# Peptides against a protein of PDB entry 8HF1: the designs that were tried, part 162

Target 1, 320 residues: chain A of PDB entry 8HF1
Amino acid sequence: NVMLYATKPTEVMVSFPHQEQVLTVTRLISAEIEKFYVSLDLMNIGVQPIRRSKSLQCLRDPSKKSFVKQLFNDFLYQMKEYGIYAASIAIISLIVEFDIKRRQAETLSVKLMHRTALTLCEKIRHLLVQKLQDMTYDDDDDNVNTEEVIMNFSTPKVQRFLMSLKVSFADKDPKDICCLVFVERRYTCKCIYGLLLNYIQSTPELRNVLTPQFMVGRNNISPDFESVLERKWQKSAIQQFRDGNANLMICSSVLEEGIDVQACNHVFILDPVKTFNMYVQSKGRARTTEAKFVLFTADKEREKTIQQIYQYRKAHNDIA

## One batch from the design tools (peptide; made by RFdiffusion4, then SolubleMPNN)

Design b2_p20_8_s1 (from b2_p20_8, 11 letters changed)
Fold by OpenDDE base, seed 3:
Structure b2_p20_8_s1 (fold): chain B 320 residues (1-320), chain A 20 residues (1-20)
Amino acid sequence: as target 1 above (320 residues)
Amino acid sequence: DKKLEEQIQKEQERLKKAEE
């Protein structure tokens, strides 16, 4: 019995400077969201009738306000962690969600709440797009999606990630590439997917080399709210990745859900590794010969990250 | 590790020279 020693992936740690991008626009957006939270807390949306159907827990009033705050908090996190360019894509997802919730509103008060949230998202989108255009001398909308604009309005973490992709995959055969990108949050998958589509289209060396897809983990909180369409889309995205029609997959914690993805030659962890399970499962996908497992860390957190990864390596070797 | 950091540094220097 030849124990096929699964070739251990080469682990790489990429450091990035901690720059708080203190842009005036970021401060303005944060202040507008804080003002909106004060207004939202004053809104009486009225006790929603508990529909006694066992499966549809009628989201109580606090849960609807809490959901609105969660979406804006996720947006603020994405703007801080990924930059203004990523935020301009992320805000579109909020616009779509609040428009759906506005249409589905059973009461006038709930409809007005979602309308006010939507109006704020449209204002935020305008402020973000205007700031992206300030670097483009030409008023043409097509100039906002250049490699230069994407790079300049991205955080140092995202800049180092994009550079790592370019160095790793420039002018390679698409068939030789099987790449996973792990992110912490569900909404980050869509945001980074949109950013990568625009970056690949603006970067000639990556055109026709990288074909990205994304997969969003199942919401443990409400499997019933996963539209049949979202489940069909996830199955299609996985199948395209298995068939080699896509060679880069963006995932949020999906490995914990037992999704069988093929062995990959590159695994990128864009967000901090918070659990031993996430470390083992993500590293366990880098199984090809010469596979790379790439981590990103802020310079300030480098020592702490090294110690944590060392502990995870030791614990993994003690179990193997 | 050092080889990828060197490659990323070299690509950063190329990008910085393309902005000049």
Scores: peptide ipSAE 0.019, ipTM 0.521, DockQ to the pose 0.021
Fold by OpenDDE base, seed 2:
Structure b2_p20_8_s1 (fold): chain B 320 residues (1-320), chain A 20 residues (1-20)
Amino acid sequence: as target 1 above (320 residues)
Amino acid sequence: DKKLEEQIQKEQERLKKAEE
């Protein structure tokens, strides 16, 4: 009985300073969103006709106002957790969503609501892009996507993550890389994907090394928001990762039971590990002999994080 | 682990010096 000792991945904990980037622009954006919420609460959009074909969840908010607030709250979270550079990418996803909803609006009042939300998103985008340009003396739009701008306008967590990627993968053979990046939220996958595309393109040591993709787990997707296009994208992204055409995958959930992704040599947990299942399932993807499992923690939360990971490790060893 | 943290710290110091 050769007990194939499943080579336990090397667990790495990267600490980052807890520094709130209190930029004037972030305060202005937050204040504009708060003013918009007051205006949104005063909007009479009427009771929307219940389409028999929509899930029971669409019945609970006939105003669709909660969805608008959710998107802006998720944006505010991303701006806080990842920085203003990530926020400049995240806002584009809101613009696209509100433009789609504006065009699909069955009533003038709902159309106006989504138009007002869209106008706010364009204002926010302008404020963010202007702030990114303040470091660039040249008016060229391509100049905001430099390694320097990305690093300076990212949170310490994202800075340490990008540095960890550069140190881990600089000048490596892309065939030797199979990397997973776990994030908490669905919208963060696309935001971090866009950030990584720009960072990799601006970093010579990574340009021909890393090819990122993103995937969102189905279990957290309301069936009403799973566009046919999004399902096609997810299938294509998984297939590219399986075929080795992509070597870095960003995921918002543990890959559903039955999505067999190849054995990975790197697993990054960008957001806090909140559950034992997330720990076991994410760590269980790091299956190669030299596999690394990298966690990020704020310096203030380091001791608490170490204790939590120790408890999860103990519980996992007691079950295995 | 320490080696990765040291490499990250060196890269951070390099970036700070390029901003000065």
Scores: peptide ipSAE 0.022, ipTM 0.539, DockQ to the pose 0.022
Fold by OpenDDE base, seed 1:
Structure b2_p20_8_s1 (fold): chain B 320 residues (1-320), chain A 20 residues (1-20)
Amino acid sequence: as target 1 above (320 residues)
Amino acid sequence: DKKLEEQIQKEQERLKKAEE
């Protein structure tokens, strides 16, 4: 029971400037997605057979259009919150998902819908990669994965997060590191994982120090969408983290689902703490007084964040 | 805590100066 430990980790709040990335490329991508939504709403895909899949998601989206919109909305959120570099990784997850859905399509109309979505994702990927390459002299795709490109095309939040990792873990013994990174969204785990792999590989001080893994919460709402492969991968990632073969774990809401991860000496909350349970559970993983619990906040929201954390701390002390 | 924030700020200033 994570609530039983009056964990007093050292709480750190890292502030970042609120910069809206007003890039021409992000506006163009948003406009292309909006045009796609108009076209998607006009598409007649017919009445889909209600497969008695126990997945509440299949029950909630009889048209399968809302799922397509959800993926693009999650992408737009990631592009806004993490930057165009993270978006270049996030779009690959959409490409994979729409290609799977295209192949699984039972009707020509649904197949065409997913094909159109996939074509848009490829266009978006090209626009993002081209923008990343504008800073590189060589056309080689590997040249976009430099520390400089990652930093320049990340939001101030992600920049501060990466700097916090570098400062915290540069040239340390990997055995002394047990780090959790909490994110809100399932798909954010994958894009931040990909970003961290590239950043660690491009940063000599971290290359042999940090070994990241990610885990996504079991969407209890649609166990049918969780491939057997994803479940196997999650189990493997958790086991690697338990065995110390991985020392940084990116997770979304997983602790709420009863996944027991070991006590960690660093806990990063990359996204805003929206619930008391998230606060208690994430903080409850930092069990030592030397453990760091790091929050990120925009400068404009700093006071609101402080007040919210104070209320959560008070509520936690009233229960403990 | 303050030391970590100061280190992060110094690293940000260092990166900004490397872009100039």
Scores: peptide ipSAE 0.022, ipTM 0.546, DockQ to the pose 0.021
Fold by OpenDDE base, seed 4:
Formats: sequence, C-alpha cells, structure tokens
Structure b2_p20_8_s1 (fold): chain B 320 residues (1-320), chain A 20 residues (1-20)
Amino acid sequence: as target 1 above (320 residues)
Amino acid sequence: DKKLEEQIQKEQERLKKAEE
C-alpha cells in the first residue's frame, strides 16, 4: 500500500525548443545500423536449443538477433532524445554488453554475430568522439568532457535539465539535497549517469555538491536475468542514497517495484509522463511543500502536457 | 493553470539568465 500521501509539491514545467537539426553524423550512424540489420538478417544463426528453464526466458528470440537489435534501437533512441554526447556514453554500454555476450557465446555463429556488432559499435564510437572533438578549438586538449562540449552536443531537453540542476544546486550544501531523476528506459539511467558525472566534474559550482547514483528497475520479466552484479549494484546504490553518500538518484520504473526510497526535495521527470501511476508515484516522492516536481516538455507539446498534468492532478485529488 | 504557467515562466527566466 503506497499511502497516497496528498503531498503538494511545487510543480514546475520547463519547456524546450524542438531540435529539428539532424546532424550529418547521426544520419551516418543510423545508416550504418540499418546496413548492419540487413547483414544480421542474412546471418544463419543456428537454432539455439530452447533451454526449457521454467522462467519466461523463452520470449528471447532463439537466434539472439532480437536482443542485438534491441540494444541498437535503444542506442538510436538515446542519440535522438539526449544528443551526441549522451550517445558517446551509451555506445560504451553496448560495447561492454556485446563483449560479454561474445565471450559467453556457445556457437561460432553467435560469437561472430557479437563480434560484428562490436566492430560496428567501435566505428560508431569513433564517429561520435571525432564529432565531439571538431568543436574543441584547442587541437591539443582531447578533453571532450567540458561543460561547453556537453551542453553543445546535448538536446535542448538535456540542456534545460543540466541548467535546471546548476540553477537549483550551485554552491548548496550536499546534505540539503535529495534529488530523484526519472527516465523511461533502463539504459537511459546509465547514459544520463555518465553524462552527469562528466558535467558535475566539469562544473565547479556542482563539484562536491552533487553525488549521482543510478538504479535500474528489476526486470519483472525474469528475476533470473538479474546478474548477481546488478542486484549487488542496486542494493549498494539504494544504500548510498539512504545513507546520504549519494544525493541524486537516476531511476526508471523503480517506484512501480515498491522500492522504498526516502522523501526527496527535488524530483525531475526527464522523459514524458505516460501514465497516471507514474505521475502519482513520482510526485509522491516529493513529500514536502517546499519540494519541487519538475517536468520537461517540448514547446510544441506544452499545451497537451499541461492538460494531461491537470487531468492527473484532478484524478489524484479525487482519490486522496 | 495560470499559477503553473507563472511558475514555468519564472523558472524559464532564471534558466535564460543563467545561460547569459
């Protein structure tokens, strides 16, 4: 029973311009992934023996091709929604995952598939890093992790999010900060975490003020797929946030899983609120009247977003 | 609605001033 504490946080909506400019590098990367999908569909990956483990693991495509496509589709989504800088971090997560899968491959055909995916990821990484370097005026400083580079290669949504963090937390006492950042996708938690680490390190006003952590929701589909490492990481991340060793937590659908996170004074919703449950659960973490609940919306969707939030407020007040 | 819009506008003005 999530006690519907009728918390009345201060709701704030930050609008951002729609980014119409598709960079040439993003088009090139998308085209390389599409070429890879054609090649992947032609690969004869022998029928993997359906291990009749009773767990719903049977929903994985026996060819493991669907998982490869899912990772690249999630990457393409992150590149579009968060920008080139976030994509340069997201691609590293794909490299790590495909290298693990390559080493765990039981067949030569599956090993080759993951090797080909890795080669594509390294090409994508090179294209992204090169584009980040092209705007550094100083030929000598390979440091693509400056505040300026992060801001310039982030989407307007991410720019407004980073600015909101800077304005909200610059030169504050770390003990007075308890911040949640909600994102839709599991992989976005890691990507935004890496981006925030670099942004905080590059921004003197946030150095030693913000200590980010991330928590990925349990895959409800199969508790058996949570690596022992992921479960340990979740427990450690939650404990650090409870102990105040981390004061900013990036999370996905974690609130739906009934993870008891302490009351926060700031809640950022980086991605669109798609459900009433997500609205109530995320807002319910902002328990004080001084707490801020911050939403991000494209200017083109502002009116629609306002109406949706008003409907959710009304529905929440009718239940409380 | 108006109160939310005013809060939005104030926060946007703060963000714009932090961008200058």
Scores: peptide ipSAE 0.026, ipTM 0.599, DockQ to the pose 0.017

Design b2_p20_8_s2 (from b2_p20_8, 11 letters changed)
Fold by OpenDDE base, seed 1:
Structure b2_p20_8_s2 (fold): chain B 320 residues (1-320), chain A 20 residues (1-20)
Amino acid sequence: as target 1 above (320 residues)
Amino acid sequence: DEKLKKRIEKLQKRLKQAEE
């Protein structure tokens, strides 16, 4: 059900059925990751030098094992929240990260750890791609990037999001579109970006209408872990969005970090609004009455979400 | 497919009605 609220901006709540993706492939992948964690815990990687990187994450795990587990846990979260298709994109980010870490490894034991993680990611990628190909007649990797495959292997949330984009922007002038998509996690930005690129390319009504970009928050993690390439890409993406060369920006909690993004006519909150600040800041990017602020909620969480948004709206009106 | 299509159409109709 879509609920409309008479607010500045127009608030829209899109409900989706809660469906646990109980696929054999997702169970297999989860089991392989759990087996890997057991193996990882048994790995002796020695004492790692405490690099005084200003990164709180490097300070938390002297063994670098928790970082490996974090990436796989983030992947498992994305597979659960966004679906198998999104997971097939998300796993590529892990492959890239573990390959970088493998090359940067100062010890043979750490190099082996990242190599083992990389091998698992490649296996996971193969399992995901094979599952996507089950719906295609041709073994061509491009054939898995159809609107149908994307929709069928996406969670109900992502399906509703993609449908909402198609309905909102089909055959519109790209100049009239300024869209923000908020997600909770940094890695979700890249995953949803890749999904949107493929979806837009497979959807004629959105071709040449939507040009997506993504912005990941500056990790308070030391600039040493942000690849110079990622920082350059972020600056370029922001500039493209400001210049109107991109009209859809996927953001994490970046607005909480004081990144000034222009006023937009569409704001999508793909993940649950967890904080009042996220609500105010994301909603504050939709400044006109014609602007849409779209929330997604599971049917089971609908009442709780309505009450939470009501409390946030009340609190916002008491401060304004 | 047909169930998904009907869900799409129902969403499209509701989103369109929300624009009107």
Scores: peptide ipSAE 0.000, ipTM 0.291, DockQ to the pose 0.025
Fold by OpenDDE base, seed 2:
Structure b2_p20_8_s2 (fold): chain B 320 residues (1-320), chain A 20 residues (1-20)
Amino acid sequence: as target 1 above (320 residues)
Amino acid sequence: DEKLKKRIEKLQKRLKQAEE
């Protein structure tokens, strides 16, 4: 009985400088969102009748104001954690969401609320795109999607992530690549997916090498029409990854819910590992002999991160 | 430098549009 000792994946920790990119545009956007929250709190949306449908239990706020604030708070988080370029993609997801909610609005007051949110998103989009265009000489929107613009308007974390992808996968055979990228939040999957599409298209060494997809968790499936389209898209994305038509999958904590994905040779953890389960499940996907498990940490948190990963590794070895 | 000239012209055009 040759116990094939499954070769443990090589753990790599990439450090990045903690730099708060406090740009004037990010301060302006934050101030506009804060002003909007004051106006939103003053809006009389009326008490919507609590539809007793078990599926609507997630919208505990009869005004739907909490959901609007959640989307803008998630946007502010993405702008801070991933940078202005990622924020320019993230804002499009908010525009789509608020336009759908505006069309589905059962009352004029709710319709007006979503219209006001949408108007703010368009203003934010304009401010972000204008800032990205300050580095471009041409007026064409396509010129904001260059490797240079993406890198310059990304946080040090995202810069190190993109550099790690380029170094790891430049000029490789697409068939030899099976990569997972873990992120904490659902909306980050879409944002990082859009960023990666543009980065890969702008980087010749990664063109036709990486084909990204993303997968989002089931737990936040509101029964809305969006959930059916998202479920169809998720099934298609998983199938493309299984069939080898996609070789990079961006995942949130979804893999914790028992979605079986194939054995991977690269696993990137873009956000901090907050739980032992996340460590075990993500590392457990790196099953090939040459598998790499890559973590990102701020220089200021490096020692704390090393200690935490050591504790998780010890606990995992004590159970295995 | 022709690139610098185009950048200045673009900034001037944007400043003018923001004042309108």
Scores: peptide ipSAE 0.009, ipTM 0.407, DockQ to the pose 0.033
Fold by OpenDDE base, seed 5:
Structure b2_p20_8_s2 (fold): chain B 320 residues (1-320), chain A 20 residues (1-20)
Amino acid sequence: as target 1 above (320 residues)
Amino acid sequence: DEKLKKRIEKLQKRLKQAEE
């Protein structure tokens, strides 16, 4: 009885320099968002009637101001963690969300709040695009999507991730690739997806090799507000990945919700592994022969990350 | 480097347009 020991994935740790990108544009954007928060706190939006829906919805700020602040805080996080290029994609998602919320607004005050947020997003978008264009010769928006611009305006973490993809998958057969990319936040999935589409299109060695998709976790806080469109999109993305029409899937913590994904040969963890469950679930997807499990860590946090991963590995081996 | 020359020319053109 040869117990077919499932081949344990090869764990790889990629280090990146911790550079605080102290760009003038990022400081300007942060200052404009802080000014907007002061203005937002002064806005009288009125007490919205608490819709007596039975579930844990009671803790949301009835003014919807907290949700607006959350979206801008998520944007600021993406700009800091992934860079200006990723931020230029992330801001479009905010524009779309605030335009939807503006159209769905039940009161003039709420409509005005979302309009003001939208105007700020357009200003931020202009500042980001202008900064990307400073490296291009032509003022055409298409020229900002080059491999050179993407790399130069990405954080060291994202640069190392993109380099790792290029080295791992350049000129390979797309049928031999089943890749997962894990990120912490829901909105990061869309941002990194847009970045990867542009990077793959700008990288000849990857154009016909990688076909990305993304999965967005259910928002457990308001499953009823998930658009029917998002659910249809998620189902379609999973099916494309199962059928082999997509070979790279960007996921948040969605795989903890029991979404059955096939065995993968590459798993990238772009953000820090914060929980043992995330480690086990993500690593458990790297179960093909010669599977790779790739982690990213800042040089300053390398020792702490090594110790944490060692503890998780030990605990996993003691349970298995 | 022709690449650097074109960048300087573009920056100079933008500076002129911002002063007008």
Scores: peptide ipSAE 0.008, ipTM 0.400, DockQ to the pose 0.028
Fold by OpenDDE base, seed 3:
Structure b2_p20_8_s2 (fold): chain B 320 residues (1-320), chain A 20 residues (1-20)
Amino acid sequence: as target 1 above (320 residues)
Amino acid sequence: DEKLKKRIEKLQKRLKQAEE
């Protein structure tokens, strides 16, 4: 039903330079993860009984190795796409997840696998924090969360996003703000949420102006494993956003899942728009007068992005 | 200039601590 409302938000495209921040630390971390994959492939963790979930015949990798590799691949993606500062937050989520899985391990071999993964995450965390501290004058942990450190250790995409937030919302009334931020991946929601909390706290013009929340979409792969806690958190986060206790919501593909959020005055698409449905549904949330729909594109992909958005706009106008 | 100097001094101190 979002297609029926002739909402004409102002579309804005922000370009950013494609800089591969080839830091020595990112190369070292990538090499340590690749060495770990070689060691993981050599681990004999036994054949685990195929828990056929009744609904999806997806053979969960009985070895659980695929899931470990997926988490590290997602971490490598976060580090590449959002930078070292975002990676320092993302690695904490991996530490928590591997510690839970280590405790829940049914066999000694699986427990040891998750322990080895956890030890690697702690090493990665140390390398990241040490690199963030290289720009601080004082050895105090509080100094790594400054606006300067966040900006310098973020990718050009994240820098342009944070600058766009500051320009859009500096010294505004919190009541006049209803902002959505769309990201592609579930883990990016938590990572960008933690980054925004620290950025808002370090930026006086945004203190008491922006109150962020995040919403993680339902994992269609395992509705049974969606903890009662995650469902409670999602309901609470949506309610806080509806009540105006939060005015910025970070979400991954959540609109495709039929989550009803209020009309917003700002919609940011932090990652590339890959589908027509994502374009229509996200744009369809920018419904207020003078609503802005903001896209981010690399300079190298700018022409391709313009053409893709033009095609989506044309297709949307032909259906409306 | 002073910011760059303090950063170099901190890096030198950390390099020295990593060699110990």
Scores: peptide ipSAE 0.016, ipTM 0.450, DockQ to the pose 0.030

